# Designs tried in a protein design run: peptides against a protein of PDB entry 5HDT. Part 53

Target 1, 163 residues: chain A of PDB entry 5HDT
Amino acid sequence: MVVKTFMDMDQDSEEEKELYLNLALHLASDFFLKHPDKDVRLLVACCLADIFRIYAPEAPYTSPDKLKDIFMFITRQLKGLEDTKSPQFNRYFYLLENIAWVKSYNICFELEDSNEIFTQLYRTLFSVINNGHNQKVHMHMVDLMSSIICEGDTVSQELLDTV
Target 2, 163 residues: chain A of PDB entry 5HDT as posed
Amino acid sequence: MVVKTFMDMDQDSEEEKELYLNLALHLASDFFLKHPDKDVRLLVACCLADIFRIYAPEAPHTSPDKLKDIFMFITRQLKGLEDTKSPQFNRYFYLLENIAWVKSYNICFELEDSNEIFTQLYRTLFSVINNGHNQKVHMHMVDLMSSIICEGDTVSQELLDTV

## One batch from the design tools (peptide; aimed at target 1 A56)

Design b2_p30_2 (made by RFdiffusion4)
Pose (drawn by RFdiffusion4):
Structure b2_p30_2 (pose): chain A 163 residues (1-163), chain P 30 residues (1-30)
Amino acid sequence: as target 2 above (163 residues)
Amino acid sequence: FENYSRPEITPSEEKLEIVEKIEEKIFNAV
């Protein structure tokens, strides 16, 4: 249910944002990022993605250490894109479609471990892509990775090598 | 609508070439 309201919420709705702001900060808790249940991490990942959409360009989570935990957690969930036969695939697709449209990962430009995050993101996307994915999946991955290069400060040799 | 894009930054030619390589690798992965 929380996924639906965060999906339908708007950047304009200042009222609902101030109301759900405490829940948005809570969903990033370590209880969720490390929850052993696959279905829970997926739902939480979709919420954190819209939480970044709704509150842009000013995200609620300010702690860099915590901000790092979230985007690495999201990258681990993108592994779910590989199983195109799973009933949960369309939710992983929604997650990919969202962080691609919002360019949420660009938040990591200011983090000290940005290169590790972007490199692990690139490796994951190139390791999950297969003949089961339609062109929309290919398109969203390019949109996601293109923004990191075009709008980033630099491209390390390590990140360039993953391509 | 707002997002974490930096549209004020003009990408260099080298970055555009990297983007082209990314697009090629993705759409030709299979």

Design b2_p30_2_s1 (made by RFdiffusion4, then SolubleMPNN; from b2_p30_2, 11 letters changed)
Fold by OpenDDE base, seed 3:
Structure b2_p30_2_s1 (fold): chain B 163 residues (1-163), chain A 30 residues (1-30)
Amino acid sequence: as target 1 above (163 residues)
Amino acid sequence: MKTFARPEKVPSEEQLEIVKKLEEKIFNAF
């Protein structure tokens, strides 16, 4: 399974990173980003998160438009965090944990539409957080959002309005 | 492990205040 392949891959697997680069690129295609099955989209998001982890600190995606699409896509998947009793919650948790730790959203600092991406992320996280979430989820959310604030240059008023 | 962290960035007082507000909003929401 492709998902497990990237999940188990480490950052020092140079030969494997090269071998699966094309696959990584294809996973960011509209076919996968717009897949009608929500479970497939979640798996794709996890794969993309792992791809960023594996290739850190260099994103294998160079197109600003593609990067925007990817992060907007990942953000949309985070809506699944709302249902803590979902069979897929552990995968949503993994996605959150990954992007928080890897700080993949930092890639967006170089994008023209960074404000839109971050604002959407914050609104999404605030919309899904509930009392069913444990402290770990809260910490990952805080870590993710705090890093974006602290490691960015300026915070837009639009982003401030989400806090 | 390598990440996309920007350790060279030093948050301003304003940024830290925003983070405090963020933390309060999340941790005190429930």
Scores: peptide ipSAE 0.686, ipTM 0.956, DockQ to the pose 0.886
OpenDDE base, seeds 1, 2, 4, 5: peptide ipSAE 0.671, 0.684, 0.670, 0.653; ipTM 0.954, 0.955, 0.953, 0.951; seed 4 fails the geometry check

Design b2_p30_2_s2 (made by RFdiffusion4, then SolubleMPNN; from b2_p30_2, 13 letters changed)
Fold by OpenDDE base, seed 4:
Structure b2_p30_2_s2 (fold): chain B 163 residues (1-163), chain A 30 residues (1-30)
Amino acid sequence: as target 1 above (163 residues)
Amino acid sequence: MKTFARPEKVPSEEQLKIVEKLKDKIFNAF
């Protein structure tokens, strides 16, 4: 129900956005981010991605530490892209497509630990890419990583070393 | 649709070169 709620929400649904703001905040709690079930964590990641989409360009999360936790969490879920035959691959694809299109990782530019977040993202994406991925996956990965490079102020040497 | 894009940012020549390197790494990896 929660997954469907955020997935179907529109950016222009102001009353609904305000109504479900508390739910969005609770979804970023340690209870969900550290949930023991990987499929649940994937659903949480997709919901968080949709939350960023819905509230763009204003993220409902204001704490730098919380934002770091969220993006590190989303990055960890992207590891699931490696198995193209997984029953959950379509959701991993959705997650990738969403964050690439919404450019949610751009929120990290204002974080002190942005370099760590981006470096982990790049390392993760390069580690999961394989022959089973089609051109759409490749394009989303390129779009995501290119946007971070182009729309950031500087690129750290550590990030450069991942490319 | 609204995004977190930063359209005011203009990529430098160096950034564009990094993107080309990135594209080469991904699109020519196999």
Scores: peptide ipSAE 0.710, ipTM 0.960, DockQ to the pose 0.909
OpenDDE base, seeds 1, 2, 3, 5: peptide ipSAE 0.695, 0.708, 0.705, 0.675; ipTM 0.957, 0.960, 0.959, 0.953

Design b2_p30_2_s3 (made by RFdiffusion4, then SolubleMPNN; from b2_p30_2, 12 letters changed)
Fold by OpenDDE base, seed 2:
Structure b2_p30_2_s3 (fold): chain B 163 residues (1-163), chain A 30 residues (1-30)
Amino acid sequence: as target 1 above (163 residues)
Amino acid sequence: MKTFARPEKVPSEEQLEIVKKLKEKIFNAF
């Protein structure tokens, strides 16, 4: 129910955005980010991605530490893209598609640890990409990584070393 | 749809070259 709530919500629903703000904040709690069930974590990641979509361009999370935790968390979930035959692959695809389209990782440009976040993202994506992925997956990965390169101020050597 | 895009940012030639390398790496690897 919660997953569908955010998935179906649009950006123009100001009243709904206000109504569900507390829920959005709770989903970023350590309880969910460190949940022991991988499927739950995936759902949480998708919800967080949708939350960024809904509230764009104004993320409801303001704490730099919390934002770092969220994006490191989302990055870890992207490891699930490796198995293209997984029953949950479509959700991993959704996660990738969402973050690529919404450009939610752009929020990290203002974070002190942006380099760490982006580097980990790139390493993760390069580690999971394989022959089983279709062109759309490749496109989303390229779009995501290209946007970070093009819309950032500088590219660190560490990030360059991942390419 | 609104995104977190930073359209005011204009990529440098270096950034575009990096993207080119990135695309080559991904699209030519598979």
Scores: peptide ipSAE 0.691, ipTM 0.956, DockQ to the pose 0.887
OpenDDE base, seeds 1, 3, 4, 5: peptide ipSAE 0.674, 0.662, 0.664, 0.658; ipTM 0.954, 0.950, 0.950, 0.949

Design b2_p30_2_s4 (made by RFdiffusion4, then SolubleMPNN; from b2_p30_2, 13 letters changed)
Fold by OpenDDE base, seed 4:
Structure b2_p30_2_s4 (fold): chain B 163 residues (1-163), chain A 30 residues (1-30)
Amino acid sequence: as target 1 above (163 residues)
Amino acid sequence: MKTFARPEKVPTEEQLKIVEKLKEKIFNAF
């Protein structure tokens, strides 16, 4: 299974990374990013998060437009964190934990539309947080957003307005 | 483990203040 393949792969598996590079590229296609099934999109997001983890600090995606699409896509999936009783919540948690730890959104610092991406991320996280979330979720959200603030060059007024 | 961290970046006082505001908003939301 594709999901398990990337989840179990480590950063030092150079031969495997090369072997599955094409698959990683295909997972970022419109076919997957715009898939009609919500659960499929979640799995795709988790795979993409794992791909960033595996290939860090060098993402296999080089197109700025494609990178923007990917991170906007991942951001949209994070909306699923709102329902803490969902059968898929653990995967949403995994997605949050991964992107916070890997700091994959740091790739966006080099993108022209970074402000839009970060603003949407912050708005999404603030919109889904609720009293059903435990401290671990809160910490991952804080870690993710704090890293973007601290490791960026400047903070836009639009982003500041979300805080 | 390798990440996309930018350890060379040193947060400014302003950035740290924003983080504190962020923490207050998240941890004291409920």
Scores: peptide ipSAE 0.705, ipTM 0.958, DockQ to the pose 0.904
OpenDDE base, seeds 1, 2, 3, 5: peptide ipSAE 0.666, 0.704, 0.702, 0.672; ipTM 0.950, 0.959, 0.958, 0.953

Design b2_p30_3 (made by RFdiffusion4)
Pose (drawn by RFdiffusion4):
Structure b2_p30_3 (pose): chain A 163 residues (1-163), chain P 30 residues (1-30)
Amino acid sequence: as target 2 above (163 residues)
Amino acid sequence: KATAKKFTDEEKEEWREKAEEYKEIWEEED
């Protein structure tokens, strides 16, 4: 249910944002980022993605240590894109389509461990892509990774090598 | 520095359409 409301919510709805702001901060809790259930982490990942969409360009989570935990958590969930036969695939696709459209990962440019995050993101995307993915999946991955290069400060040799 | 993108009016309309598609897909799968 919370996924639907966060999916339907708008950046304009200041009323609903102030209301659900406390829940958005809570969904990033370590209880969820490390929940052993695969289905829960997926739902939480979709919420955190729209939570970044709704509150842009000013995200609610301000702690850099916590902000790092979230985007590494999201990268681990993008591994689910590989199983195109799973019934949960379209939800992983929604997650990919969202962070691609919103360019949420660009928040990491200011984090000290940005290179580790972007490098692990690139490796993951190149390790999950297979013949089961349509061109929309390819397109979203390029949009996601292109923004990091074009709008980033620099490109390390390690990140360039993953390409 | 560059950060999460703020959507334009056009992009918000397109996103609402995508939300309807996903709701239909997930209802059929369940």

Design b2_p30_3_s1 (made by RFdiffusion4, then SolubleMPNN; from b2_p30_3, 19 letters changed)
Fold by OpenDDE base, seed 2:
Structure b2_p30_3_s1 (fold): chain B 163 residues (1-163), chain A 30 residues (1-30)
Amino acid sequence: as target 1 above (163 residues)
Amino acid sequence: MPKAKVETEEEKKKRKERNKEFLKIEEEIE
């Protein structure tokens, strides 16, 4: 399982980071980002989340357009958090927990279209948050939003005005 | 500029524990 391969990798595993770099780049291709199967896209998102973790504080993707595509893609997957009873919820939770803990979206601050990315993220989170989520899910959602608000300066204020 | 987190050893340990829990749940779903 590709997801397991990346989730076991540590940030200081330099040899493995070099070895799997091409795979990381391949997973960000349109073939995977636009894959017709929703479950495949979710697994890809989980892998990408771990890739951002592994290569933190930098991303292995050098193209701003590619980074935008990836984070917009991840954001779209977060819509699946709405159904807490879905058998796929565990994977959505993994995705949420990972990106919140790692603060992966902080990479987006350097992107020209960061405001679009963050706006879409907030809209998505607010659309899926509900009373059916447990405290851990709520905590991660709040952490994810707060990290952007607290560290985004002018971006955070614009987001607050949008919400 | 804020960056993504570099884990401490303690955080790495916690992540690995969470990963184990995740995999257990996945096995139950399968």
Scores: peptide ipSAE 0.581, ipTM 0.929, DockQ to the pose 0.835
OpenDDE base, seeds 1, 3, 4, 5: peptide ipSAE 0.579, 0.576, 0.579, 0.576; ipTM 0.929, 0.927, 0.928, 0.928

Design b2_p30_3_s2 (made by RFdiffusion4, then SolubleMPNN; from b2_p30_3, 21 letters changed)
Fold by OpenDDE base, seed 5:
Structure b2_p30_3_s2 (fold): chain B 163 residues (1-163), chain A 30 residues (1-30)
Amino acid sequence: as target 1 above (163 residues)
Amino acid sequence: MSKAKVLTEEEKKKRKERNKKFLEEEEKIE
């Protein structure tokens, strides 16, 4: 499983980070972000989340447009959290937990379209949150949203209306 | 300006424990 490769990598594994840098860049290509298979896209999202973890605080992606594409892609995958009975829910939970712990979306503050990204994130989370989720899921969702609110310098009115 | 964070040692430990459980569950669905 491709996810296991990055899952087992620590943030201080400098030699391994260099070795897998090309793979990290390749996983962010349109080939994977626009892959027709939903299961593949979910696995890609999990890998990307780990990539943000491993290379924190700085992502290996230098293009603002690419970063926007990646986070919009991850946001779209979070829609899968709605079905708590799905056999793939564990993978969606892994994705949510990772990005919440790492505060991955905080990278977006440097992007011109940060408000758009955050707005879509909040809309997605509010659309999928329900009473069927356990306490851990709710906690991670709240942590993810509150971190952005607390650390954001400016919040658009549109984002405020969403919250 | 805020960036993604480096996990604390406690968070790393929690993550490793969670990963073990995750892999066990993944083996069941594969």
Scores: peptide ipSAE 0.524, ipTM 0.911, DockQ to the pose 0.862
OpenDDE base, seeds 1, 2, 3, 4: peptide ipSAE 0.515, 0.522, 0.512, 0.513; ipTM 0.909, 0.910, 0.906, 0.905

Design b2_p30_3_s3 (made by RFdiffusion4, then SolubleMPNN; from b2_p30_3, 16 letters changed)
Fold by OpenDDE base, seed 2:
Structure b2_p30_3_s3 (fold): chain B 163 residues (1-163), chain A 30 residues (1-30)
Amino acid sequence: as target 1 above (163 residues)
Amino acid sequence: MAKAKVLTEEEKEELKKKNKEFLEIEEKIE
């Protein structure tokens, strides 16, 4: 009931956010991030995206290392966008749309390794983007990347070279 | 400093609708 639980939670309900904090933390555990089932990992990524939506503008995770792990994990899942014919493509699309709308990666600006995270995100998106994607997928990818550039104070040379 | 966005009610509802499609996978986690 993890997906349903977070789906029904109000973003502005402080009481519920406090109540389900442990669940949010549990989903970010190594057990889930390193789960052997690819479909489970995708679901976990979607749940994490929902968690960032619910707890916006902040994150329930206090550890910078954990936040880095989560966003690197989410970035790895975005590789699944490359196969538009996959039965799971719609779930990958959901993940992309969610993080693009919420601008979840903006949380990474507070992290020391933000440049690494953004670089991996850009590399991943550029590696999977293709002509098989519809306009909405392209728009979300561009929006996600542009939002990071616009909100960031500086962009690394490596990131500029990727664009 | 940049922060994550608080979504509108419309945006929340749209995401919730799509998320319902994945409920069957939760059985693998529980």
Scores: peptide ipSAE 0.277, ipTM 0.778, DockQ to the pose 0.448
OpenDDE base, seeds 1, 3, 4, 5: peptide ipSAE 0.270, 0.254, 0.266, 0.201; ipTM 0.784, 0.766, 0.772, 0.754

Design b2_p30_3_s4 (made by RFdiffusion4, then SolubleMPNN; from b2_p30_3, 17 letters changed)
Fold by OpenDDE base, seed 4:
Structure b2_p30_3_s4 (fold): chain B 163 residues (1-163), chain A 30 residues (1-30)
Amino acid sequence: as target 1 above (163 residues)
Amino acid sequence: MAGPKVETEEEKEERKKKNKEFLEIEEKIS
């Protein structure tokens, strides 16, 4: 399982990071980001979340457009948190926990369209929050949003007023 | 501005613990 491979990989695993770099880049291709299978997209999102962890503080994706696509993609997957009874909820939880833990969205501060990304993230989270989620889910959602608000220099007051 | 997290050893262990919990649930679902 590709997801498990990246899950087990540490940030200081230089040999593995080099070995799986091409796979990391491939997973960010439109083939996977626009894959017709929802379950595949979720697994891809989980992998991408770990990729941001593994290669932190930098991302192996150098294109701003690609980074935007990835984070918009991940954001869309978070909508799956709305169904707490889904068999896939565990994976959605993993995704949420990971991105909150890693603070991967902080990469977006360097992007021109950072506010768009953050806006979509906030809207997505608020659309699914308080839908039978346990305290851990709520905590990760709050952590994810608060980290961006507290650490962001480019987040406008207008955006903050919207959320 | 803080970037993505560079894990300490303690954080690394905590993450691995969480990963284990995740995998246990996945195994149960499967």
Scores: peptide ipSAE 0.625, ipTM 0.939, DockQ to the pose 0.828
OpenDDE base, seeds 1, 2, 3, 5: peptide ipSAE 0.612, 0.614, 0.619, 0.608; ipTM 0.935, 0.936, 0.937, 0.934

Design b2_p30_4 (made by RFdiffusion4)
Pose (drawn by RFdiffusion4):
Structure b2_p30_4 (pose): chain A 163 residues (1-163), chain P 30 residues (1-30)
Amino acid sequence: as target 2 above (163 residues)
Amino acid sequence: SWKVTTKPLPDPFTEEEKEEIEDTVVDAAH
């Protein structure tokens, strides 16, 4: 249910944002980022993605250590894109479609461990892509990775090598 | 550009409210 409301919520709805702001901060808790259940981490990942969409360009989570945990957690969930036969695939696709459209990973440009995050993101995307993915998956991955290069400060040799 | 809010954040949930929220979220995942 919380996924639906966060999916339908708008950046304009200041009322609903101030109301659900405490829940948005809570869904990033370590209880969820490390929950052993695959279905829970997926749902939480979709919420955190829209939470970044709704509150842009000013995200609610301010702690850099915590902000790092989230985007590494999201990268681990993008591994689910590989199984195109799973019933949960379209939800992993929604997650990819969302962080691609919102350019949420650009928040990491200011983090000290940005290169580790972007490098692990690139490796993951190139390791999950297969013949089961339509051109929309390819398109979203390019949109996601292009923004990091075009709008970033620099490109390390390590990140360039993953391409 | 992306950044973080400088507005004061709300007080965190109580422990009882956290447990109820976490159970609801876990149940909704299924």

Design b2_p30_4_s1 (made by RFdiffusion4, then SolubleMPNN; from b2_p30_4, 16 letters changed)
Fold by OpenDDE base, seed 4:
Structure b2_p30_4_s1 (fold): chain B 163 residues (1-163), chain A 30 residues (1-30)
Amino acid sequence: as target 1 above (163 residues)
Amino acid sequence: KYSVTTKPLPPPFSEEEQKKLSKQIVEESH
């Protein structure tokens, strides 16, 4: 039970974390990141968000290129937040809430292409934010962006100008 | 840099829905 396992797991479950490490790696494969089904991609994104939470402060992904692909993938899924009337909005909300709470994007500061990742995140959030979103959604979006600005030591002026 | 959380956030899915979604992901992987 992939979804249930990761959603219910906490960081203190060391034995389980080791057991499902290979599954976590499998979910980040190109097969899932480029899956043709939009619903599958959303579910994968939610699972990846949980994986970052569970394995914090580290990530099970050792490749910088893979990490970039994952966060660019998650960023693309956040576009689904635009339609507040979608039956799947709650899943997009789950994704947003998790990455904002965990500050999962902060792991990207160790990547050479961090500015590109953050820029795409900001552009995506600004493109989907609207008055139809409730206060919680707005708060999570602000928290996510503010955390990156406050903790970033190599944030480009271009990124700051985008805000 | 990275927040440490000991407990998961409440999911918007029931246990039954989680099982269904899990099966979907596994089936698509084959």
Scores: peptide ipSAE 0.212, ipTM 0.783, DockQ to the pose 0.073
OpenDDE base, seeds 1, 2, 3, 5: peptide ipSAE 0.184, 0.152, 0.145, 0.096; ipTM 0.770, 0.752, 0.760, 0.725; seed 5 fails the geometry check

Design b2_p30_4_s2 (made by RFdiffusion4, then SolubleMPNN; from b2_p30_4, 14 letters changed)
Fold by OpenDDE base, seed 4:
Structure b2_p30_4_s2 (fold): chain B 163 residues (1-163), chain A 30 residues (1-30)
Amino acid sequence: as target 1 above (163 residues)
Amino acid sequence: MYKVTTKPLPPPLSEEEFEEVSKKIIEEAH
Protein backbone atom coordinates (compact mmCIF):
# COMPACT_ATOMS: atom_id res chain seq x y z
CA MET B 1 0.00 0.00 0.00
CA VAL B 2 1.41 3.39 -1.05
CA VAL B 3 -0.67 5.93 0.85
CA LYS B 4 1.58 8.82 -0.12
CA THR B 5 0.71 8.32 -3.77
CA PHE B 6 -2.77 9.76 -3.36
CA MET B 7 -1.43 13.18 -2.51
CA ASP B 8 0.66 13.24 -5.66
CA MET B 9 -1.96 11.92 -8.05
CA ASP B 10 -3.93 14.20 -10.32
CA GLN B 11 -7.41 13.84 -11.74
CA ASP B 12 -6.10 13.32 -15.27
CA SER B 13 -4.32 10.06 -14.56
CA GLU B 14 -6.93 7.45 -15.40
CA GLU B 15 -4.39 4.67 -15.31
CA GLU B 16 -3.35 5.47 -11.77
CA LYS B 17 -6.97 5.83 -10.70
CA GLU B 18 -7.63 2.33 -11.93
CA LEU B 19 -4.58 0.93 -10.19
CA TYR B 20 -5.51 2.37 -6.83
CA LEU B 21 -9.23 1.64 -6.94
CA ASN B 22 -8.87 -1.36 -4.66
CA LEU B 23 -6.75 0.62 -2.24
CA ALA B 24 -9.38 3.35 -2.17
CA LEU B 25 -12.01 0.77 -1.32
CA HIS B 26 -9.80 -0.78 1.32
CA LEU B 27 -9.22 2.55 3.06
CA ALA B 28 -12.97 2.97 3.42
CA SER B 29 -13.34 -0.33 5.26
CA ASP B 30 -14.51 -0.50 8.84
CA PHE B 31 -11.00 -1.54 9.80
CA PHE B 32 -9.72 1.93 8.99
CA LEU B 33 -12.83 3.97 9.75
CA LYS B 34 -12.98 2.47 13.22
CA HIS B 35 -9.25 2.20 13.77
CA PRO B 36 -8.33 2.65 17.44
CA ASP B 37 -5.38 4.95 16.73
CA LYS B 38 -6.37 8.61 16.39
CA ASP B 39 -3.40 9.44 14.19
CA VAL B 40 -4.24 6.59 11.86
CA ARG B 41 -7.84 7.76 11.58
CA LEU B 42 -6.68 11.27 10.76
CA LEU B 43 -4.37 10.04 8.02
CA VAL B 44 -7.13 7.83 6.66
CA ALA B 45 -9.42 10.85 6.54
CA CYS B 46 -6.81 12.82 4.61
CA CYS B 47 -6.34 9.95 2.19
CA LEU B 48 -10.08 9.65 1.69
CA ALA B 49 -10.23 13.37 1.02
CA ASP B 50 -7.52 12.92 -1.59
CA ILE B 51 -9.44 10.05 -3.12
CA PHE B 52 -12.49 12.25 -3.53
CA ARG B 53 -10.27 14.92 -5.06
CA ILE B 54 -8.76 12.48 -7.54
CA TYR B 55 -12.00 10.79 -8.56
CA ALA B 56 -14.10 13.97 -8.68
CA PRO B 57 -16.79 14.45 -9.74
CA GLU B 58 -17.35 10.73 -9.22
CA ALA B 59 -16.39 8.46 -6.35
CA PRO B 60 -15.13 4.91 -6.32
CA TYR B 61 -17.68 4.08 -3.65
CA THR B 62 -21.00 2.88 -5.00
CA SER B 63 -22.79 2.16 -1.74
CA PRO B 64 -24.79 5.04 -0.30
CA ASP B 65 -24.28 3.60 3.16
CA LYS B 66 -20.54 3.51 2.66
CA LEU B 67 -20.48 7.11 1.47
CA LYS B 68 -22.47 8.15 4.50
CA ASP B 69 -20.07 6.30 6.77
CA ILE B 70 -17.09 7.98 5.13
CA PHE B 71 -18.41 11.50 5.44
CA MET B 72 -19.61 10.97 8.98
CA PHE B 73 -16.11 9.66 9.68
CA ILE B 74 -14.46 12.69 8.10
CA THR B 75 -16.79 14.95 10.06
CA ARG B 76 -15.73 13.32 13.30
CA GLN B 77 -12.07 13.90 12.46
CA LEU B 78 -12.71 17.61 11.97
CA LYS B 79 -13.27 17.87 15.72
CA GLY B 80 -9.50 17.86 15.99
CA LEU B 81 -9.41 21.37 14.56
CA GLU B 82 -10.37 22.74 17.97
CA ASP B 83 -6.86 22.52 19.40
CA THR B 84 -4.68 24.83 17.33
CA LYS B 85 -1.63 23.86 19.37
CA SER B 86 -1.90 20.16 18.61
CA PRO B 87 1.05 18.59 16.80
CA GLN B 88 -1.48 17.16 14.35
CA PHE B 89 -3.14 20.48 13.60
CA ASN B 90 -1.46 20.79 10.22
CA ARG B 91 -3.02 17.52 9.11
CA TYR B 92 -6.41 18.61 10.36
CA PHE B 93 -5.92 21.82 8.41
CA TYR B 94 -5.06 19.81 5.32
CA LEU B 95 -8.24 17.82 5.70
CA LEU B 96 -10.33 20.97 6.02
CA GLU B 97 -8.60 22.72 3.15
CA ASN B 98 -8.99 19.71 0.88
CA ILE B 99 -12.68 19.05 1.44
CA ALA B 100 -13.48 22.76 1.24
CA TRP B 101 -11.61 23.24 -2.01
CA VAL B 102 -12.90 20.11 -3.71
CA LYS B 103 -16.41 20.49 -2.30
CA SER B 104 -16.29 16.82 -1.46
CA TYR B 105 -19.44 16.89 0.64
CA ASN B 106 -21.48 17.92 -2.38
CA ILE B 107 -21.55 14.30 -3.47
CA CYS B 108 -23.76 13.72 -0.44
CA PHE B 109 -26.66 15.53 -2.10
CA GLU B 110 -27.33 12.27 -3.90
CA LEU B 111 -27.71 10.44 -0.60
CA GLU B 112 -30.98 9.96 1.21
CA ASP B 113 -29.39 10.99 4.50
CA SER B 114 -27.73 14.13 3.15
CA ASN B 115 -29.41 16.40 5.68
CA GLU B 116 -28.07 14.33 8.54
CA ILE B 117 -24.56 14.50 7.13
CA PHE B 118 -24.68 18.24 6.56
CA THR B 119 -26.21 18.90 9.96
CA GLN B 120 -23.45 16.98 11.67
CA LEU B 121 -20.85 18.82 9.64
CA TYR B 122 -22.25 22.22 10.60
CA ARG B 123 -22.56 21.29 14.24
CA THR B 124 -19.01 20.02 14.28
CA LEU B 125 -17.56 23.10 12.60
CA PHE B 126 -19.43 25.47 14.89
CA SER B 127 -18.32 23.50 17.91
CA VAL B 128 -14.63 23.73 17.06
CA ILE B 129 -14.35 27.20 15.53
CA ASN B 130 -12.59 29.63 17.85
CA ASN B 131 -10.54 32.81 17.88
CA GLY B 132 -7.33 30.82 17.88
CA HIS B 133 -7.90 29.84 14.27
CA ASN B 134 -6.25 31.97 11.63
CA GLN B 135 -8.09 33.58 8.75
CA LYS B 136 -7.46 30.69 6.38
CA VAL B 137 -9.12 28.18 8.69
CA HIS B 138 -12.14 30.43 9.09
CA MET B 139 -12.36 30.96 5.35
CA HIS B 140 -12.29 27.25 4.63
CA MET B 141 -14.98 26.56 7.21
CA VAL B 142 -17.23 29.28 5.83
CA ASP B 143 -16.55 28.24 2.25
CA LEU B 144 -17.42 24.64 3.02
CA MET B 145 -20.70 25.52 4.71
CA SER B 146 -21.67 28.16 2.17
CA SER B 147 -21.14 25.81 -0.74
CA ILE B 148 -23.57 23.31 0.70
CA ILE B 149 -26.22 25.94 1.35
CA CYS B 150 -25.90 27.51 -2.09
CA GLU B 151 -25.96 24.29 -4.05
CA GLY B 152 -28.46 22.38 -1.96
CA ASP B 153 -31.98 21.95 -3.27
CA THR B 154 -33.39 19.99 -0.35
CA VAL B 155 -31.67 21.54 2.65
CA SER B 156 -33.80 21.20 5.75
CA GLN B 157 -35.02 24.17 7.71
CA GLU B 158 -33.20 22.78 10.72
CA LEU B 159 -29.92 22.99 8.87
CA LEU B 160 -30.68 26.53 7.74
CA ASP B 161 -31.45 27.54 11.30
CA THR B 162 -28.07 26.21 12.39
CA VAL B 163 -26.26 28.70 10.16
CA MET A 1 -20.95 19.50 -7.89
CA TYR A 2 -17.22 19.05 -7.30
CA LYS A 3 -14.58 21.61 -7.98
CA VAL A 4 -12.04 19.92 -10.18
CA THR A 5 -8.53 20.38 -8.89
CA THR A 6 -5.60 20.62 -11.27
CA LYS A 7 -2.83 20.06 -8.75
CA PRO A 8 -2.30 18.24 -5.49
CA LEU A 9 -2.67 20.11 -2.26
CA PRO A 10 0.48 20.55 -0.22
CA PRO A 11 1.15 17.78 2.24
CA PRO A 12 -0.15 18.39 5.74
CA LEU A 13 3.04 17.25 7.41
CA SER A 14 6.68 16.84 6.56
CA GLU A 15 7.61 13.91 4.39
CA GLU A 16 9.18 12.20 7.35
CA GLU A 17 6.12 12.62 9.55
CA PHE A 18 3.85 11.46 6.78
CA GLU A 19 5.93 8.38 6.13
CA GLU A 20 5.87 7.46 9.79
CA VAL A 21 2.11 7.58 9.97
CA SER A 22 1.74 5.87 6.62
CA LYS A 23 4.01 3.09 7.75
CA LYS A 24 1.90 2.67 10.84
CA ILE A 25 -1.24 2.26 8.75
CA ILE A 26 0.41 -0.34 6.58
CA GLU A 27 1.71 -2.26 9.56
CA GLU A 28 -1.70 -2.32 11.18
CA ALA A 29 -3.30 -3.55 7.97
CA HIS A 30 -1.08 -6.67 7.95
Scores: peptide ipSAE 0.031, ipTM 0.601, DockQ to the pose 0.070
OpenDDE base, seeds 1, 2, 3, 5: peptide ipSAE 0.026, 0.030, 0.025, 0.022; ipTM 0.619, 0.658, 0.611, 0.579; seeds 3, 5 fail the geometry check

Design b2_p30_4_s3 (made by RFdiffusion4, then SolubleMPNN; from b2_p30_4, 16 letters changed)
Fold by OpenDDE base, seed 3:
Structure b2_p30_4_s3 (fold): chain B 163 residues (1-163), chain A 30 residues (1-30)
Amino acid sequence: as target 1 above (163 residues)
Amino acid sequence: KYSVTTKPLPPPFSEEESKELSEKIVKDSK
């Protein structure tokens, strides 16, 4: 089970990380990122979040284009945070909590298209944030956005207009 | 940069749900 494999793994198992490297790479394939089933895409997003957690501060994905695709994919999944009454909300919460705590998006600073990625992230977060979210959700959203602003050397005007 | 974590977060999926989703992945891959 792919889900159980990465969700139960910690960063201290170097041999296990090497063993499942190919699986991590496979999960980032277009087949999964463009999977027609929304539940599968959500599961893939959660697994990818865990992969970034497990392999931090590095990532097994060395291609800048692949990293961009992954984070744009994760960003699209965060749209699911809008419906707080959805049975799948807890899964989207997991995704948000993981990404915020690990600061996974900060790896994007080395990418040429970092501004595009961050802009889409902020647009997505502001599009879904509402008063129905509890304090923890708000905190994670703020933490995620603040960490990017504080660590970033430059912020595009488009991003500033979004904030 | 990125945080270093020692413990995984609580999983959002039950074992049953995980199996079901895994099966969907396998079916669509063929």
Scores: peptide ipSAE 0.153, ipTM 0.755, DockQ to the pose 0.075
OpenDDE base, seeds 1, 2, 4, 5: peptide ipSAE 0.144, 0.110, 0.089, 0.139; ipTM 0.780, 0.754, 0.739, 0.772

Design b2_p30_4_s4 (made by RFdiffusion4, then SolubleMPNN; from b2_p30_4, 13 letters changed)
Fold by OpenDDE base, seed 2:
Structure b2_p30_4_s4 (fold): chain B 163 residues (1-163), chain A 30 residues (1-30)
Amino acid sequence: as target 1 above (163 residues)
Amino acid sequence: MYRVTTKPLPPPFSEEEREEISKEIIESAH
């Protein structure tokens, strides 16, 4: 069971991490990242968030291009946070909470295109934030953004202007 | 840099829901 397995796995599960490495890699394939079903893409994003949590502080994805694709993909899914009344909102919330808590986006500092990724993230978050969000959603959004600002010394002026 | 946790975050999904989601992903892969 894919989702259940990753959601229940902790970072100390070394044997399981090795066992499900191929599955983690498969979930990041173009087949899933470009899947035509919106709900499938959201679920894939949640699984990817758990994968980053499980393998932290490392990631099983060695390709910088693949990592970029993944985080751009996750960023696109965060647009779903806009509709607080959506039946799928809890899944979007899980995605947000997970990546904020784990500080998953901080792995992007190793990427050449980190500025692009962070810019898109901030633009997305500011585009979806609204008064309908509860305090926890706002808190996670702030935590996610502040973590990147605090960790990164090379935040572009464009990104700062977005804040 | 990254937060290290000993336990996963509690998901808002029940076990049944997670099973259904897993099935959806697996089925979509075939």
Scores: peptide ipSAE 0.190, ipTM 0.754, DockQ to the pose 0.060
OpenDDE base, seeds 1, 3, 4, 5: peptide ipSAE 0.141, 0.144, 0.116, 0.272; ipTM 0.741, 0.744, 0.741, 0.819; seeds 1, 5 fail the geometry check

Design b2_p30_5 (made by RFdiffusion4)
Pose (drawn by RFdiffusion4):
Structure b2_p30_5 (pose): chain A 163 residues (1-163), chain P 30 residues (1-30)
Amino acid sequence: as target 2 above (163 residues)
Amino acid sequence: SSSEELASARAKARQEHINENRDYYHSLFD
């Protein structure tokens, strides 16, 4: 249910945002980022993605250490894109479609461990892509990774090598 | 700033896309 309201919410709805702001901060809790259930981490990942969409360009989570935990957590969930036969695939696709559209990962440019995050993101995307993915998956991955290069400060040799 | 306007525009474009396909996106979580 929380996924649907965060999906349907708008950047304009200041009223609903102030209301659900405390829940948005809570969903990033370590209880969720490390929940052993695969289905829970997926749902939480979709919420954190829209939470970044709704509150842009000013995200609610301000702690860099915590902000790092979230985007590494999201990268781990993008592994789910590989199984195109799973019933949960379209939800992983929604997650990819969202962070690609929103360019949420660009928040990491200011984090000290940005290179580790972007490098692990690139490796993951190149390791999950297969013949089961339509062009929309390919397109969203390019949009996601292109923004990091074009709008970033630099490109390390390590990140360039993953390409 | 221009980067902030771009980030807002992206969020609004994404919301418009979801509104146009609301039934599709609701079905993913039924």

